Peptides against a protein of PDB entry 6B4E. Designs and how they scored, part 11

Target 1, 295 residues: chain A of PDB entry 6B4E
Amino acid sequence: TNFDKISKMFWHYKDKIAQIKQDIVLPIKKADVNVRNLLSRHKRKINPKFGQLTNSNQQLFKIQNELTQLINDTKGDSLAYHWILNFIAKAVVHQAETEVRVKPESALPLGKLTLYLLVQFPELQELFMARLVKKCPFVIGFTCEIDTEKGRQNMGWKRNNENKWEDNTSYDERMGGILSLFAIITRLQLPQEFITTTSHPFPIALSWHILARICNTPLNLITNTHFVILGSWWDAAAVQFLQAYGNQASKLLILIGEELTSRMAEKKYVGAARLRILLEAWQNNNMESFPEMSP

## One batch from the design tools (peptide; aimed at target 1 A205 R213 L255)

Design b2_p28_2_s1 (made by RFdiffusion4, then SolubleMPNN; its pose is not in this set)
Fold by OpenDDE base, seed 2:
Structure b2_p28_2_s1 (fold): chain B 295 residues (1-295), chain A 28 residues (1-28)
Amino acid sequence: as target 1 above (295 residues)
Amino acid sequence: DLSKQTAASGELKKELEEELKKLEEELK
């Protein structure tokens, strides 16, 4: 694993976030009142759509169509179009931090919706990835020390209004939620209408990157969060990952489930204990996946 | 020194790195 490359990628997306603020968010505040009003209306219509997702494909398709229309309404103004996509990127990640965090299976409909939008609107891809990396660097397998304020900030830790860091459980759960969404996206098939014409923007190989990079991370940087997000990934994508890579996938699953947990056993991480349970379930031919969505 | 140790070791580490490299090239 080339950690320099990963670091460069991390900082690329951090820079992208700054660019988005300067080139998209701030300019809109000074835009024509008609444009601002349009975007305000669209924001209000778009925002609740993510919470309206259920385990129903019918509902998913409805929301996909509604969002498509709302986004298309902004294409006449490039700045407005990019602003609405950035808003969507933020909203999707926020949904992962809140809803998926407490209900991991909700990652499936959210992931399907997100993947559809990423393919339908390619400009969303960079905006979305930048937001993901900012909030959850684990999505690209980036890890740094968290003994400093800057390190914690880089790893997506939040501070409240009193300048107090969020508690470990809150951080772990948020990271798990975000990674669950990303994992789902990587293992989903493209919608039927795109499968022959478009390449997958975030393919299953990116799951390989996450696992492999964590396995190559210095052990002194491994935390409970790493195990939590690996467990979240496992629930979201392990079955499909095994289908994709076969024996090679098995090796990685054993490596994270057995070797990594064993090497960190003295820490008694709760996340590691859960990952061990997942490994054992797999060894007993009881690996589970999220249920498929209803028609 | 845990700073010099990783979960992956030996031949498995090499295999993972090789496969990762291959996948990275495919994604370009």
Scores: peptide ipSAE 0.249, ipTM 0.827, DockQ to the pose 0.967
OpenDDE base, seeds 1, 3, 4, 5: peptide ipSAE 0.246, 0.220, 0.211, 0.042; ipTM 0.823, 0.804, 0.798, 0.638

Design b2_p28_2_s2 (made by RFdiffusion4, then SolubleMPNN; its pose is not in this set)
Fold by OpenDDE base, seed 3:
Structure b2_p28_2_s2 (fold): chain B 295 residues (1-295), chain A 28 residues (1-28)
Amino acid sequence: as target 1 above (295 residues)
Amino acid sequence: SLSEETPASGELKEELEKELEELEKKLE
């Protein structure tokens, strides 16, 4: 694992966030009133769509079509188009932070919707990834120290209005929610209409990177959160990961479930305990996946 | 327009292989 490369990737996306603000968000505030009104209307229509997702494919397709139309309405203005995509990127991540964190299985319909949009609108890919990395650096296997304020900020920790850090449970749950979404995206197949024409923008290999990079992370940087997000990943993608990489996947699952947890046993991390339970369930031929969506 | 610098599939494959090799060495 080249950690310098990972760091460069991390900072690339941090820079991208800054660029998005300068090139997309701020310019729209100064744009023509008609453009601003258009985007305001679209924002109001788009935002509730993510909360309308259920375990129904029929509902998913409905929402996909509605969002597609709304996004297409902005294509006449490049700035407006990019603004609406950036809004969607933020909204999806927000949904992961709020809904998926409490209902992990909701990552499946959200992930399907997101993957569809990522393929349908390729410009969303960079915007979405930048937002993911900002909010949850674990998606690229990035880890830094959290002994400093800057370190915590880099790892996605939030402060309240009183400059108090969020509690550990809240942070863990948010990271788990975001990682669940990303894991789902990486293990989903492309929609049927895109399989022959488009490559997967965030393929299962990215899940491999997450696991491998965490396993190679210096132990002094490993926290409970690492195990929490690994558990979230496991629930979301372990079955499909095994299908994709077979024996090599097994080795990596054992590495995170047994070896990494054992090395950190003295810390008595709750997340690690859960991960060991998941490993044991797998060893007993009881690995579970999220239920498939209804027609 | 914003530049897109997502790693190409080939680059991802190379990283995957390197990481796999490193992990395999640890398992030996």
Scores: peptide ipSAE 0.028, ipTM 0.647, DockQ to the pose 0.079
OpenDDE base, seeds 1, 2, 4, 5: peptide ipSAE 0.027, 0.030, 0.026, 0.028; ipTM 0.622, 0.620, 0.600, 0.628; seeds 1, 2, 4 fail the geometry check

Design b2_p28_2_s4 (made by RFdiffusion4, then SolubleMPNN; its pose is not in this set)
Fold by OpenDDE base, seed 2:
Parts: structure tokens; sequence; C-alpha cells
Structure b2_p28_2_s4 (fold): chain B 295 residues (1-295), chain A 28 residues (1-28)
């Protein structure tokens, strides 16, 4: 694992966030009133769509079509197009922080929708990844110290209006929600119409990177959050991960479930205890996955 | 200074990364 490369990736996406603000968000505020009105209307129509997702593929397809139309309506203006995609990227991550956090299985329809949009609108990919890394650096296996304010900020910790850090439970749950979504995306197959024409933008190999990079993270930087997000990942993608990589996948699962938890046993992390339970369930041939969506 | 101790041995991680590369090549 090249940690310098990971760090460079992290800062690349931080820079991308700054660029998005300068090149997309701020310019729209000065754009023609007609463009601003269009985007305002589209924003209002798009935002509720994510909450309308269910375990139904029929409903998913409906929403996909509606969003596709709304996004296509902006293509006549490049700035408007990128603005609406950036809005969608933010909205998807927000949905992961709120709904997926409390209902992990909702990551499946959200992930399917997101993957469709990422393929249909390739310009969304960098916008989405930048937002993910900003909010949850774990998606690229990045970890830094959180003993400083800057370190906490880099790891996606939020402050409230009183300049107080969020509580540990809130942070853990948010990270788990975001990671669940990303894990789902990595293990999903492309829609049938894209399989032969397009490569997967965030393939299952990215899940491998998450696990491997955490296993190669200095133990003094490992926190309860690491175990929480590993548990979230496990629920979301472990079955498909094993299918993809077989015995090599098993080695990584044992490494995180047994070795990493054992090395950190003295900390008595609740996330680690849960991960151990997941390992034991797998060893007993009781590994569970999210239910498949209905037609 | 950050501890260099990790859950995985350097050799094991290298092996896993090499295996991943092989698998990725097979999927192309």
Amino acid sequence: as target 1 above (295 residues)
Amino acid sequence: SLSKETAASGELLKELEEELKKLEEELK
C-alpha cells in the first residue's frame, strides 16, 4: 500500500471541492435569471426523488427516467449541467448520511440509482467521489490523526453552530451510512444496457482497497469508526466480495474480522465486537446480505 | 511519530495486492 498515493488522492479531491465551488457554484449565482430559475425548479423536483425510492425496481426505473429527463434539460448550458450534477452528488451523500444511516438496506436502491446516473452522466463521477471523500475519507482507505482540529476536519468530523464537535456515535453512524452506499455501488453490476459498452466506474476492487488499506493503517490510528464502517461494508458487500475474489477475499475478511479485532481487543470497541459477530456468522455459514429488490 | 505496527504483515499485504492485480487482469 502506497500511503503517499492515498494522501495525494485525498488532497486531490479536497482540491476538487474547492474547484467546484469556484467554477460551478459561485458562477451560477451570477448567471442569467432564466438559468437560475430553471435550476431552482429542477432542484425542487429532484430533491424529493431520493426519498421516493423503495425496494421496487419498477419504482427505481421510474425515478431513473424522471431524473434523466431533468438532467438532460440542463445540457444546453454546460455550467447548469455541472451544477445540477453537483447538486445530485450532494443530495445522494446526504441521503446516505440520514436514511441509510438508520436503514442500511436502503443503500441498495439508492446505490442502483446512483450507479445508473454515474454511468449515464460520466461527469457526475468526479463530483460524486469528491463529495464522498470529503464526507467520508474511509471510502478511499484514508486515515489521519484526529488529535488536531485539522485532522478531525479532514476525517469528516462536523462542528455544530456552537463550534462543538459532533458526538462519536453520530460520527460513526454517518460514516457507516456513507460507506454502506459506496460499498453497494462497488458490488453492483452495471445495468444490462451498459455492460458491454461501459466499464464500471467504481468496481469491487475499490472495496479491496478499503479493506487492505485499513489493514495496513498504523494501529494507533485505528478507532471504533474503522470497525463500524467495516461492519457496514460487510453487511453491504461481503457476500459479493467473496464471490468476486474467492479465497483471497476470505483472507482479507479473516484479517479484518479476526486479526484487526484481536490486535485492538484492549480498546473494547463496540464496532469491533460487532465485526467479530459477523465473522463468526460467516464461519458458521450464516453470512447475510441485503434482500434483493422486487420487480 | 506514527506507529509502524499494523494488523497485516507487509508481506501478506503485498501478496494480496499482487493477487488482486492478477484477478483484475483476468477480468479485462
Scores: peptide ipSAE 0.099, ipTM 0.736, DockQ to the pose 0.558
OpenDDE base, seeds 1, 3, 4, 5: peptide ipSAE 0.095, 0.035, 0.097, 0.086; ipTM 0.755, 0.574, 0.761, 0.715

Design b2_p28_3 (made by RFdiffusion4)
Pose (drawn by RFdiffusion4):
Order: C-alpha cells, then structure tokens, then sequence
Structure b2_p28_3 (pose): chain A 295 residues (1-295), chain P 28 residues (1-28)
C-alpha cells in the first residue's frame, strides 16, 4: 500500500467537505423563502425516518418510498437538492454512530436504505463517501498519529461537554458503528430496480482495501480502534467476503485474526481479543452473519 | 471525484500481491 496515495485520497475528501460547506451549505442561507420553507419542513419530516427502519423489508420499502418522494420534491432547485442530500448523508452517518453502535445488526436495514438512495440519487455518492471518510478515515485505510490535536481531529475524534476528548471506548464504538454501515454496503447486492442496469457504487473490492491497508499500516500506528473496526467489519461482511474472494479472502482473514493480533499482543487490546474469537468461531465452522431481514 | 471500478480493481490486485509477499515474509 502506498500510504502517500492514501493520504492524498484522505485530503481529497477533506477538501470535498470544505467545498460542500462553501458551495451547498452556506449559500442555502441566502436561498429564497420557498426553498428555505421547503427544506425546513422536509428536514423535519426526513430526520426520524432512519430510526423507523426495522428488520422488516416491508418497512424498508415504505421508508424508501417516503424519502424518495421528499427528495424528489427538491429537484426543481439544484442547490436545494444537493443540500437535502448532504443533510441525509450526515443523518445516515449519525445513525450509524448512534443506533448501529448500540445495535450492530441495524446496519443491515440502514445499509439497504442507503444503497437504494445512493443509486436513485447518484449525487449522494460523493457527498456520502466524503462524510464517511471525514468521520471514519478507516473506511479508506487512512491512519495518522493522534498525539497532536490536529491528528486527533484528522482521525475523527470528538470532544465531550468540557473540551476533553471522548474516552477511547466512545471513539472506538462510534468508529465500529460507522464502518459497520459501510461494510454492509460493500457486500450488499443492488436492489432489484437497479441490479439489472447499474454498477454497484461501493463494491466488495472496497472491503479488500480496508483489510489490506490495515494489515500494511505501520505497527506503531495500530490501536485498539483498528481491531474494533475489523471486528465490526467481520460481523457485517466476512461471509460475503469469502464468497467473493475464496482462498484469498481466507488468507487475509487469517492474517488479521492470527498475525495482526499476535504482533500487537503486548498491548492487550480488547478488540484484538474479540477478533481472535471471531477467527476461532470461523475455524469451528460457526462463522455468523447478521440474520437476513424479515418480511 | 470518485474512483472508477476499473481503478479500484487495479489497486486491489496490487494490494493482493503485497499481502502474499507479507505472508511469505512472516512465515520466514
């Protein structure tokens, strides 16, 4: 892995976040009353819909249809359309770092909803990817030191209610949750409406990049967070990763489960212990996936 | 901009070769 290229990719998405603020978010303050009214009303109607998802496919379709109508209502104004898509991208990532953090299997319905929106509204793709990378750089394998305040900001750290950094557990759980959503998206087939006509925007090869880049990361930059997101990724996508790459995926899973954990054993990382348990469960023919969605 | 699918597969193949070499080095 050429980590200079990974850094260039990271800063590309960081620049995109700045561009979104300059060209989408700030200009909306100057939009006409019809646009402001529509966006104010629609953002209220959109916000709770992500938490109304359940394990039921019928409920997923209902929410997809409701959101499709609300987004289509904004298409008459390119700026309002891009603003509501940016709002949705932020809301989905926030849902991942809150609900998916507590209930990892909720990443499956949320991932199906997001993938559907990503192909129904393609302008969402760049907005969503930039948001993921800004909030969870592990999705592209970016890692930097966190000894400095800027490094902590680069890696997606947040502060609590007194300018102190959130504890390591809170950060690790958020990163898992966010990366779990992206891991579900990479292993989902497109919905039927699009599977016959469209290329998957974030395919399973992006999961290969995450694993390979963590395994190629300098060991002095590895933390408990790398093991936590790999465990979260495993729960969300290891079965389909093997279906895609076979013996090659097996070699990579062994590398992360046996070798990466062994080389960092002195650190006694909690996430490394769980990744070893996942490796042993697979070796005992008991690899799990999230239960498929109910009707 | 987003990378194309072909660029993603090319980079994936390069990373596969590097992982194979890393595994051989760790066995030694």
Amino acid sequence: as target 1 above (295 residues)
Amino acid sequence: SLPTHEEIEEEREKEMEEIEELIEELEE

Design b2_p28_3_s3 (made by RFdiffusion4, then SolubleMPNN; from b2_p28_3, 11 letters changed)
Fold by OpenDDE base, seed 2:
Structure b2_p28_3_s3 (fold): chain B 295 residues (1-295), chain A 28 residues (1-28)
Amino acid sequence: as target 1 above (295 residues)
Amino acid sequence: MLPSLEEIQEEVEKLKKEIDELIEELKK
């Protein structure tokens, strides 16, 4: 694992967030009133769509079509188009932080929707990745110390209005929710209409990066959160990951489930205990995946 | 017989290398 490369990638996306603010968000505030009104209307129509997802493919397709139309309506103005995509990127991540956090299986319809949009609107890819890395650096396997204010900020810790850090449970759950979404996206197949014409923008190989980079992370930087997000990833993608890479995937699952947990046993992390349970379930031929969506 | 700590560590390092190599192959 090349940690320098990971760090460069991390800071690239941090810079991208700043660039988005300067080049997209702030300029729209000064844009023509008609453009602002259009975007306000679209924002109001788009925002509820993510909460309208169910375990139904029919509902998914409906929402995909509605969002596609709404986004296409903005293409006549490049700034408006990028603004609405950035809004969507933020909304999707927010949905992961709130809904997926409490209902992990909801990552599947959300992930399918997101993957569709990422392929349909390629400009969304960098906007979405930047937002993911900002909120959950684990998506690229980045880890730093959290014993400093800057370290916590870099790792996506939030402060409230009173400048108090969020509690550990809240942080763990948010990270788990975001990572679940990302994991789902990486293991999903492209929609049938794209499979022959487009490469997967966030392929299953990115799951390799996450797991391998965590396994190679210095042990003194490993926290309960690492195990929580590994558990979230496991629920979301382990079955498909094994299908994709076979014996090599098994090696990696054993590394995180057995070796990494054993090395950190003295810490008695709750997340590690859960990961052990997942490993044992797999060893007993009881690895589970999220239920497939209905027609 | 349970493997020694050293044997376990060696195996882990071996697997890490294999995974890294696999990742590099997947990038091609």
Scores: peptide ipSAE 0.029, ipTM 0.605, DockQ to the pose 0.036
OpenDDE base, seeds 1, 3, 4, 5: peptide ipSAE 0.030, 0.036, 0.056, 0.030; ipTM 0.671, 0.650, 0.694, 0.632; seeds 1, 3, 4, 5 fail the geometry check

Design b2_p28_4_s1 (made by RFdiffusion4, then SolubleMPNN; its pose is not in this set)
Fold by OpenDDE base, seed 4:
Order: C-alpha cells, then sequence, then structure tokens
Structure b2_p28_4_s1 (fold): chain B 295 residues (1-295), chain A 28 residues (1-28)
C-alpha cells in the first residue's frame, strides 16, 4: 500500500470540496432569481425521494425516472446542473448517515439509485466521491490520528454547536452507514441499459482497496471504527466479494476477520468482536447477504 | 507501529490489475 498515494487522493477530494463551495455553491447564491427559484423547487422535489425508496424495483425505477427528469431540467445552465448534482451527492450521503445507519439493508435500493445516477450523470461521480471522502475517509482506506482536532476533522468527526465532539457510538454508526452504501455500490451490477456502453464507476476493486488499506494501516491508528466499518462492509458486500475474487477474496476476509482482530485483541473493541462473529458465521457456511429487491 | 503486509499474500498480477482498475475508475 502506497500511503502517499492515499493521502494525495484524500487531499484531492478535500480540495474538490473547497472548489465546489467556491465555484458552485456560492455563485448560485448570486445567480439570477429564476435560476435560484428553479433550484429551490427542484431541491424540494428531490429531497423526499431518497426516503421514498423501498424494497421494490418498481418504486426504484419510478424514482429514477423522476430524478432523471428533474436533473435534466437543469442542463440548460451548467452551474445549475452542477449545483443540483452536488445537492444530490450531499443528500445521498445524508441518507446513508441517517437511514442506512439504522437499517443497513436500505443501502441496497439507495445504492441502486445512486449507481444509476452516477452512470446517467457522469459529473456526479467526482462530486459524490468528494462528499464520501469528506464524510467518511474510510471509503478510500484513508486513516489518520484522531488525537488532534485536525485529525478528527479529517476523519469526519462532527462537533455540535457547543463545540463538543460527537460520541463514539454516533461516529461509528455514521461511518458504518456511509461505508455500507459505498460497499453496496461497488458490488452492484450496472443497470442493463449501461452494461455494454460504460464501465462501472466504482467497481468491486474499490472494496478490495478498502480492506487492504485498512489491513495495512499502522496498528496504532486502528480504532473501533475500523472494525465497525469492516463489519458494515461485510454485511453489504462479502458474498459478492467472494464471488468476484474467489480464493483471493477468502484470504483477505481471513486477514480482516482473523488476523487484524487478533492483532488488536488487547483493545477489546466491540466492533472487532462483531467482526469475529461474522467470520465464524462464514466458517459455518452461514454468510448472509441483504435480501434482493422485489419486482 | 507495525502493520500487516497484505500484498505479500497475493499474486502481484492481481495487485497490479486492481491498481489499474482503481486508477481507471477514480480519475482526477
Amino acid sequence: as target 1 above (295 residues)
Amino acid sequence: SDSLDVESYFPQSLIDELEKEIEKALKF
């Protein structure tokens, strides 16, 4: 693992977030009133749609079509188009922090929707990845120290209005929710209409890098959160990961489930204990996946 | 601090392929 490369990628996306604020978000505040009104209306229509997802493919396709139309309505103005995509990127990640956090299987419909949008609107890809990395650096396997304010900020820790850090449980759950969504996206097949025309924007190889980079992380930087997000990834993608890489996948699952947990046993992390349970379930031929969506 | 050497467990050809895929996917 090249940690310099990971750091460069991390800071690239941090810079992208700053650029988005400067070049998209702030300029829209000064844009023509008609543009601002259009975007306000679209924002109001788009916001609830992510929460309207169910385990139904019919409902998914309906929402896909509705969002596609709403986004297409903005294409006449490049700034408006990028603004609405950035809004969607933020909304999807927010849904992961709230709904997927408490109901991991909800990542499946959300992931399918997101993947569709990422392919349909390629400009969303960098906006979405930048938001993911900002909120959950684990998606690219980035880790830094959290004993400093800057370190915690870089790792996506939030402070409340009283400048108090969020509790560890809240942070762990948020990271787990975001990682679950990303893991799902990496293991989904492209929609049928795109399979022959485009490559997967976030392929299963990105899941490999998450696992490998976490395993290669200096042990003094490994926290309970690392094990929590590995467990979230496991629930979301382990079955499909094994299908993709076979015996090589098995070795990597053993490395995270057995070796990494053993190396950190003295810490008695709850997340590590859960990951051990997942490993044992797999060893007993009881690896579970999220249920498939209904027609 | 010590770390795991994950790449040592896998064929270099696989590692190279994965690196190519990620570079292709995450263009910036």
Scores: peptide ipSAE 0.608, ipTM 0.953, DockQ to the pose 0.810
OpenDDE base, seeds 1, 2, 3, 5: peptide ipSAE 0.608, 0.607, 0.607, 0.608; ipTM 0.953, 0.952, 0.953, 0.953

Design b2_p28_5_s3 (made by RFdiffusion4, then SolubleMPNN; its pose is not in this set)
Fold by OpenDDE base, seed 3:
Structure b2_p28_5_s3 (fold): chain B 295 residues (1-295), chain A 28 residues (1-28)
Amino acid sequence: as target 1 above (295 residues)
Amino acid sequence: SSELEELLKELEKKLEELEKENSHLYPF
């Protein structure tokens, strides 16, 4: 693993977030009142849609169509269009932090919606990835020390209004939620209408990158969070990952489930214990995946 | 262990291959 390249990629997306603020978010505050009013109305219509997702494909398609129309209404103004896409990127990640963290299987409808939007609106891809990396660097297999305030910030730790760090459980759950969403996206097939016209924006190979990079991470940087997000990834994508890479996938799953957990056994991480349970379930031919969506 | 080292080497090789195949997804 070339950690220098991973670091460069991490900082690229961090810089992209700063660029988004400078080039999209701040300029819109000075835009024409009609544009600002349009975006305010659209924001209010768009935001509830993510919470309206269910395990129903019918409901998914309805929301896809509604969002598509709302986004298309902004295309006449490039700044407005990019602003609404950035808003959507933020909203999707927020939904992962709030809903998926408590109900991991909700990542499936959210992931399907997100993948559809990423293909339908290619400009969303960079905006979304930048937001993901900012919030959960684990999506690219980036890890740094958290012994410093800057390190914690880089790893997506939040402070409250009292400048107090979030508790470990809250952080772990948020990271797990975001990673679940990303894992789902990587293992989903493109909608049938796009398969022949476009490549997958975040293919299953990116799941390989996550796992391999974590396995190669210096052990002194491995935390409970690493095991939590690996468990979240496992629930979201392990079945499809095995289908994609076969024996090589199996080796990697054993490596994270057995070897990595064993090497860190002295830490007694709760996330590691869970990952071992998932490994054992798989070894007993009881690997589970999220249920498929209903019609 | 030697087995672990070999496995890590295999995984690294595969990672490098996938990075080359998906180079269009990387900013560098």
Scores: peptide ipSAE 0.296, ipTM 0.855, DockQ to the pose 0.947
OpenDDE base, seeds 1, 2, 4, 5: peptide ipSAE 0.301, 0.296, 0.285, 0.289; ipTM 0.857, 0.854, 0.850, 0.851; seed 1 fails the geometry check

Design b2_p28_8_s1 (made by RFdiffusion4, then SolubleMPNN; its pose is not in this set)
Fold by OpenDDE base, seed 2:
Structure b2_p28_8_s1 (fold): chain B 295 residues (1-295), chain A 28 residues (1-28)
Amino acid sequence: as target 1 above (295 residues)
Amino acid sequence: DSVGLDEELQALQEKLEKELEKLLEKLF
C-alpha cells in the first residue's frame, strides 16, 4: 500500500469540496431568480425521494425515472445541473448517515439508486466521491491519527454547536452507515441497460483497496471504528467479494477477521468482537447477505 | 471487447495477488 498516494487522493477530494463550494454552491446564490426558484422546487421534489425507497425494484425504478426527469430539467444550465447533482450527492450521503445507520439493509436500494444515477449522470461521480471521502475517509482506506483536532476533523468527526466532539458511538455508526452504502455500490452489477456500454464507476476492486489499506495501516492508528466499518462492509459485500476474487478474497477476509482482530485483542474493541463473530459464522458456512429486493 | 475484458481481469488478478502477498508478509 502506497500511503502517500492515498494521502494525495484524500487531499484531492478535500480540495474538490472547497472547489464545489466556490464554483457551484456560492455562484448559485447570485444566479438569476428563475434559476434559484427552479432549483428550490427541484430540491423539494428530490429530497423526499431517498426516503421513499423500499425493498422493491418497482419502487426503485419509479424513483429512478422521477429523479432522471428532474435532473434532466436542469441540463440547460450547466451551473444548475452541477448544483442539483451536488445536492443529490449530499442527500445520498446524508441518507447513509441517518437511515442506513439504523437499518443497514436499506443500503441496498439506496446503493442501486445511487449507482444508476452515477452511470446516468457521470458528473455526479466526482461530486459523490468527494462527499464520501470528506465524511468517511475509510471509503478510500485513508487513516490518520485522531489525537489532534485536525486529525479528528480529517477523519470526519463532527462537532456540535457547543464545539464538542460527537460521541464515539455516534461516529462509529455514521461511518458504518456511509461505508455500508459504498460497499454495496462496489458489489452491485450495473443495470442491464448499461452493462455493454459502460464500465462500473466504483467496482469491487475498491472494496479490495479498503480492506488491504486497513490491513496495512499502522496498528497504532487502528481504532474501534476500523472494526465497525469492516463489519459493516462484511454485511454489505463479503458474499459478493468472495464470489469475485475467490481464494484471494478468502485470505483477505481471514486477515481482517482473524489476524487483525488478534493483533488488536488487547484493546478489547467491541467492533473487533463483532467481526470475529462474522468470521466464525462464515467458517460455519453461515455467511449472510442482505435480502434481495422484491420485483 | 471480450479480449480486452479478459486482459483487464488478468491484470487485476495479478495486482491483487501482489497486494495480498505483501499483506501476508506483514500480518503472518
Scores: peptide ipSAE 0.031, ipTM 0.624, DockQ to the pose 0.042
OpenDDE base, seeds 1, 3, 4, 5: peptide ipSAE 0.028, 0.031, 0.028, 0.028; ipTM 0.619, 0.627, 0.611, 0.616; seeds 1, 3, 5 fail the geometry check

Design b2_p28_8_s3 (made by RFdiffusion4, then SolubleMPNN; its pose is not in this set)
Fold by OpenDDE base, seed 2:
Structure b2_p28_8_s3 (fold): chain B 295 residues (1-295), chain A 28 residues (1-28)
Amino acid sequence: as target 1 above (295 residues)
Amino acid sequence: EAVGLDEELAELEKKLEEELEELLKKLF
């Protein structure tokens, strides 16, 4: 693991967030009233769609089509198009922070929708990744110290209106929700219509990077959150990860489930305890995945 | 062992294998 490279990647996306604000968000505020009205209408139509997802492929396809039409309506204006994609990127991540956080299996329909949109609208990819990295640096295996305010900010910690940091449980759950979504995306197959013409934008190899980079992280930087997100990843993608990489995947799962947890045993992290339970379940041939969606 | 990886990912697979080897040295 090259941590310098990871750090550069992290800051690249942080810079991208700033760029998005300057080049997309702020300019729209000064755009023609007709453009602003269009985007306001589209925003209102788009926003509820993510909450309308169910464990139904039929419903998913309906929403995919509706969103596709709404996004296509903006293509006549490049700025409007990028603005609506950025809005979608934010909305998807927000859905992970709220819904997936409390119902991890909801990551599956959300991930399928997101992957479809990422392929259908390639310009969404950088916007989405930038938002993910800002909110949950774990998606690229980035970790820094959180003993400083800047460190906490970099790791996606939020402050409330009273400038107080969020509690550990809230942070852990949010990170878990976001990572669940990302993990799902990495392990999903492309929709049938894209398989022959398009490469997967966020393939299963990115899950490998997450796990490997966490395993290589200095132990003094490992927190309960690392184990929480590993558990979230496990629920979301472990089965498919094993299918993809076979024995090599198995070795890496043992590294995180057994070796990393053992090295951190003195900390008595709740997340680590859960990860051990997941490992044991796997060892007993009881590795579970999220239920498949209905037709 | 890599099932489902495209030809485009072949080079990445090699890199991942190397990374795994380094991890194994550190953690086992």
Scores: peptide ipSAE 0.031, ipTM 0.647, DockQ to the pose 0.049
OpenDDE base, seeds 1, 3, 4, 5: peptide ipSAE 0.026, 0.029, 0.022, 0.024; ipTM 0.602, 0.623, 0.594, 0.608; seeds 1, 3, 4 fail the geometry check

## One batch from the design tools (peptide; aimed at target 1 A205 H209 A212 Q248)

Design b2_p29_1_s2 (made by RFdiffusion4, then SolubleMPNN; its pose is not in this set)
Fold by OpenDDE base, seed 1:
Structure b2_p29_1_s2 (fold): chain B 295 residues (1-295), chain A 29 residues (1-29)
Amino acid sequence: as target 1 above (295 residues)
Amino acid sequence: DDKEIQEWLEKQSKEIDKKEEEKKKKIEE
């Protein structure tokens, strides 16, 4: 694992976030009143859609169509179009931090919707990835020390209005929620209408990167959060990952489930204990995946 | 991009194999 490359990628997306603010978010405040009004209306219509997702494909398709129409309405103005996509990127990640955090299986409909939008609107891809990396750098296998304020910020820790850091449990759960969403996206197949026309924007190989990079991370940087997000990934994508890479996938699952947990046994991380339970379930041929969506 | 990913995957696969072999050797000692 080339950690220099990972670091460069991390900072690339950090720079992208700054660029988005300068080139998209701030300029829209000075835009024509008609454009601002349009975006305000669209924002109000779009935001509830993510919460309206259920385990129903019919409902998913309805929401996909509605969002597609709303986004298409902005294409006449490039700035408006990019602004609404950036809003969507933020909203999706926020949904992962809140709903997926408490109900991991909700990542499936959210992931399907997101993947559809990423393919339908390619400009969303960079905006979404930048937001993911900012909020949860684990999605690219980036890790840094969290003994400093800057380190915590880089790893996506939040402070409240009183400048107090969020508690460890809250952070772990948020990271798990975001990672669950990303894991789902990587293991989903493209919708039938796109299979012959485009490549998957975030393929299953990115899951491989996450696991491999964590396995190669210096042990002194490994925290309970690493095991929590690995567990979240496991629930979301382990079955499909095994299907994709076979024996090589098995080796990597053993590395994270057995070797990495063993190396960190002295820390007695709760996340590591859970990951061992998942490994044991797999060894007993009881690996579970999220239920498929209804028609 | 796809080629680079495949090369990376192959490299990682080899590293995993190496680690597993080392683990086996340690157990046998």
Scores: peptide ipSAE 0.033, ipTM 0.624, DockQ to the pose 0.175
OpenDDE base, seeds 2, 3, 4, 5: peptide ipSAE 0.025, 0.028, 0.027, 0.025; ipTM 0.574, 0.569, 0.570, 0.568; seeds 4, 5 fail the geometry check

Design b2_p29_4 (made by RFdiffusion4)
Pose (drawn by RFdiffusion4):
Structure b2_p29_4 (pose): chain A 295 residues (1-295), chain P 29 residues (1-29)
Amino acid sequence: as target 1 above (295 residues)
Amino acid sequence: TPDTSEFTDEKPYELEEEKEEEEEEEEEE
């Protein structure tokens, strides 16, 4: 892995976040009353819909249809359309760092919803990817030091209610939740409406990149967070990763489960212990996936 | 130290291309 190229990719998405603020978010303050009214009303209607998802496919379709109508209502104004898509991208990532953090299997319905929106509204793709990278750089394998305040900000750290950094557990759980959503998206087939006509925008090869780049990261930059997101990724996508790459995926899973954990053993990282358990469960023919969605 | 040189950003695309070529040959048969 050429980590200079990874850094260039990271800063490209950081620049995109700045461009979104300049060209989408700030100009909306100057939009006409019809646009402001529509966006104010629609953002209220959109916000709770992500938490209304369940394990049921019928409920997923209902929410997809409701959101599709609301988004289509904004298409008459390119700025309003891009603003509501940016709002949705932020809301989906927030849902991942809250609900998926507590209930990892909720990443499956949320991932299906997001993937559907990503192909129904393709302008969402760049907005969503930039948001993921800003909030969880591990999705592209970016890692930097966190000894400095700027490094902590680069890696997606947040502060609590007193300008102190959130504890390590809170950060690790958020990162696992966000990365779990992206991991589900990379291993999902497109919905039937699009599977016959469209290339998957974030395919399974992106999962390969995450694993390979963590395994190639300098060991002095590895933290408990790398093991936590790999475990979250495993729960969401290891079965399909093997279906995609076979013996090569097996070699990579062994590398992360046996070698990466062994080389960092002195740190006694909690996430490394869980990744070893996942490796042993697979070796005992008991690799799990999230239960498929109910009707 | 384990050898990680095969784990590259180009590797998944080479594997997917090889699998697609094998599936096309089987379909022709």

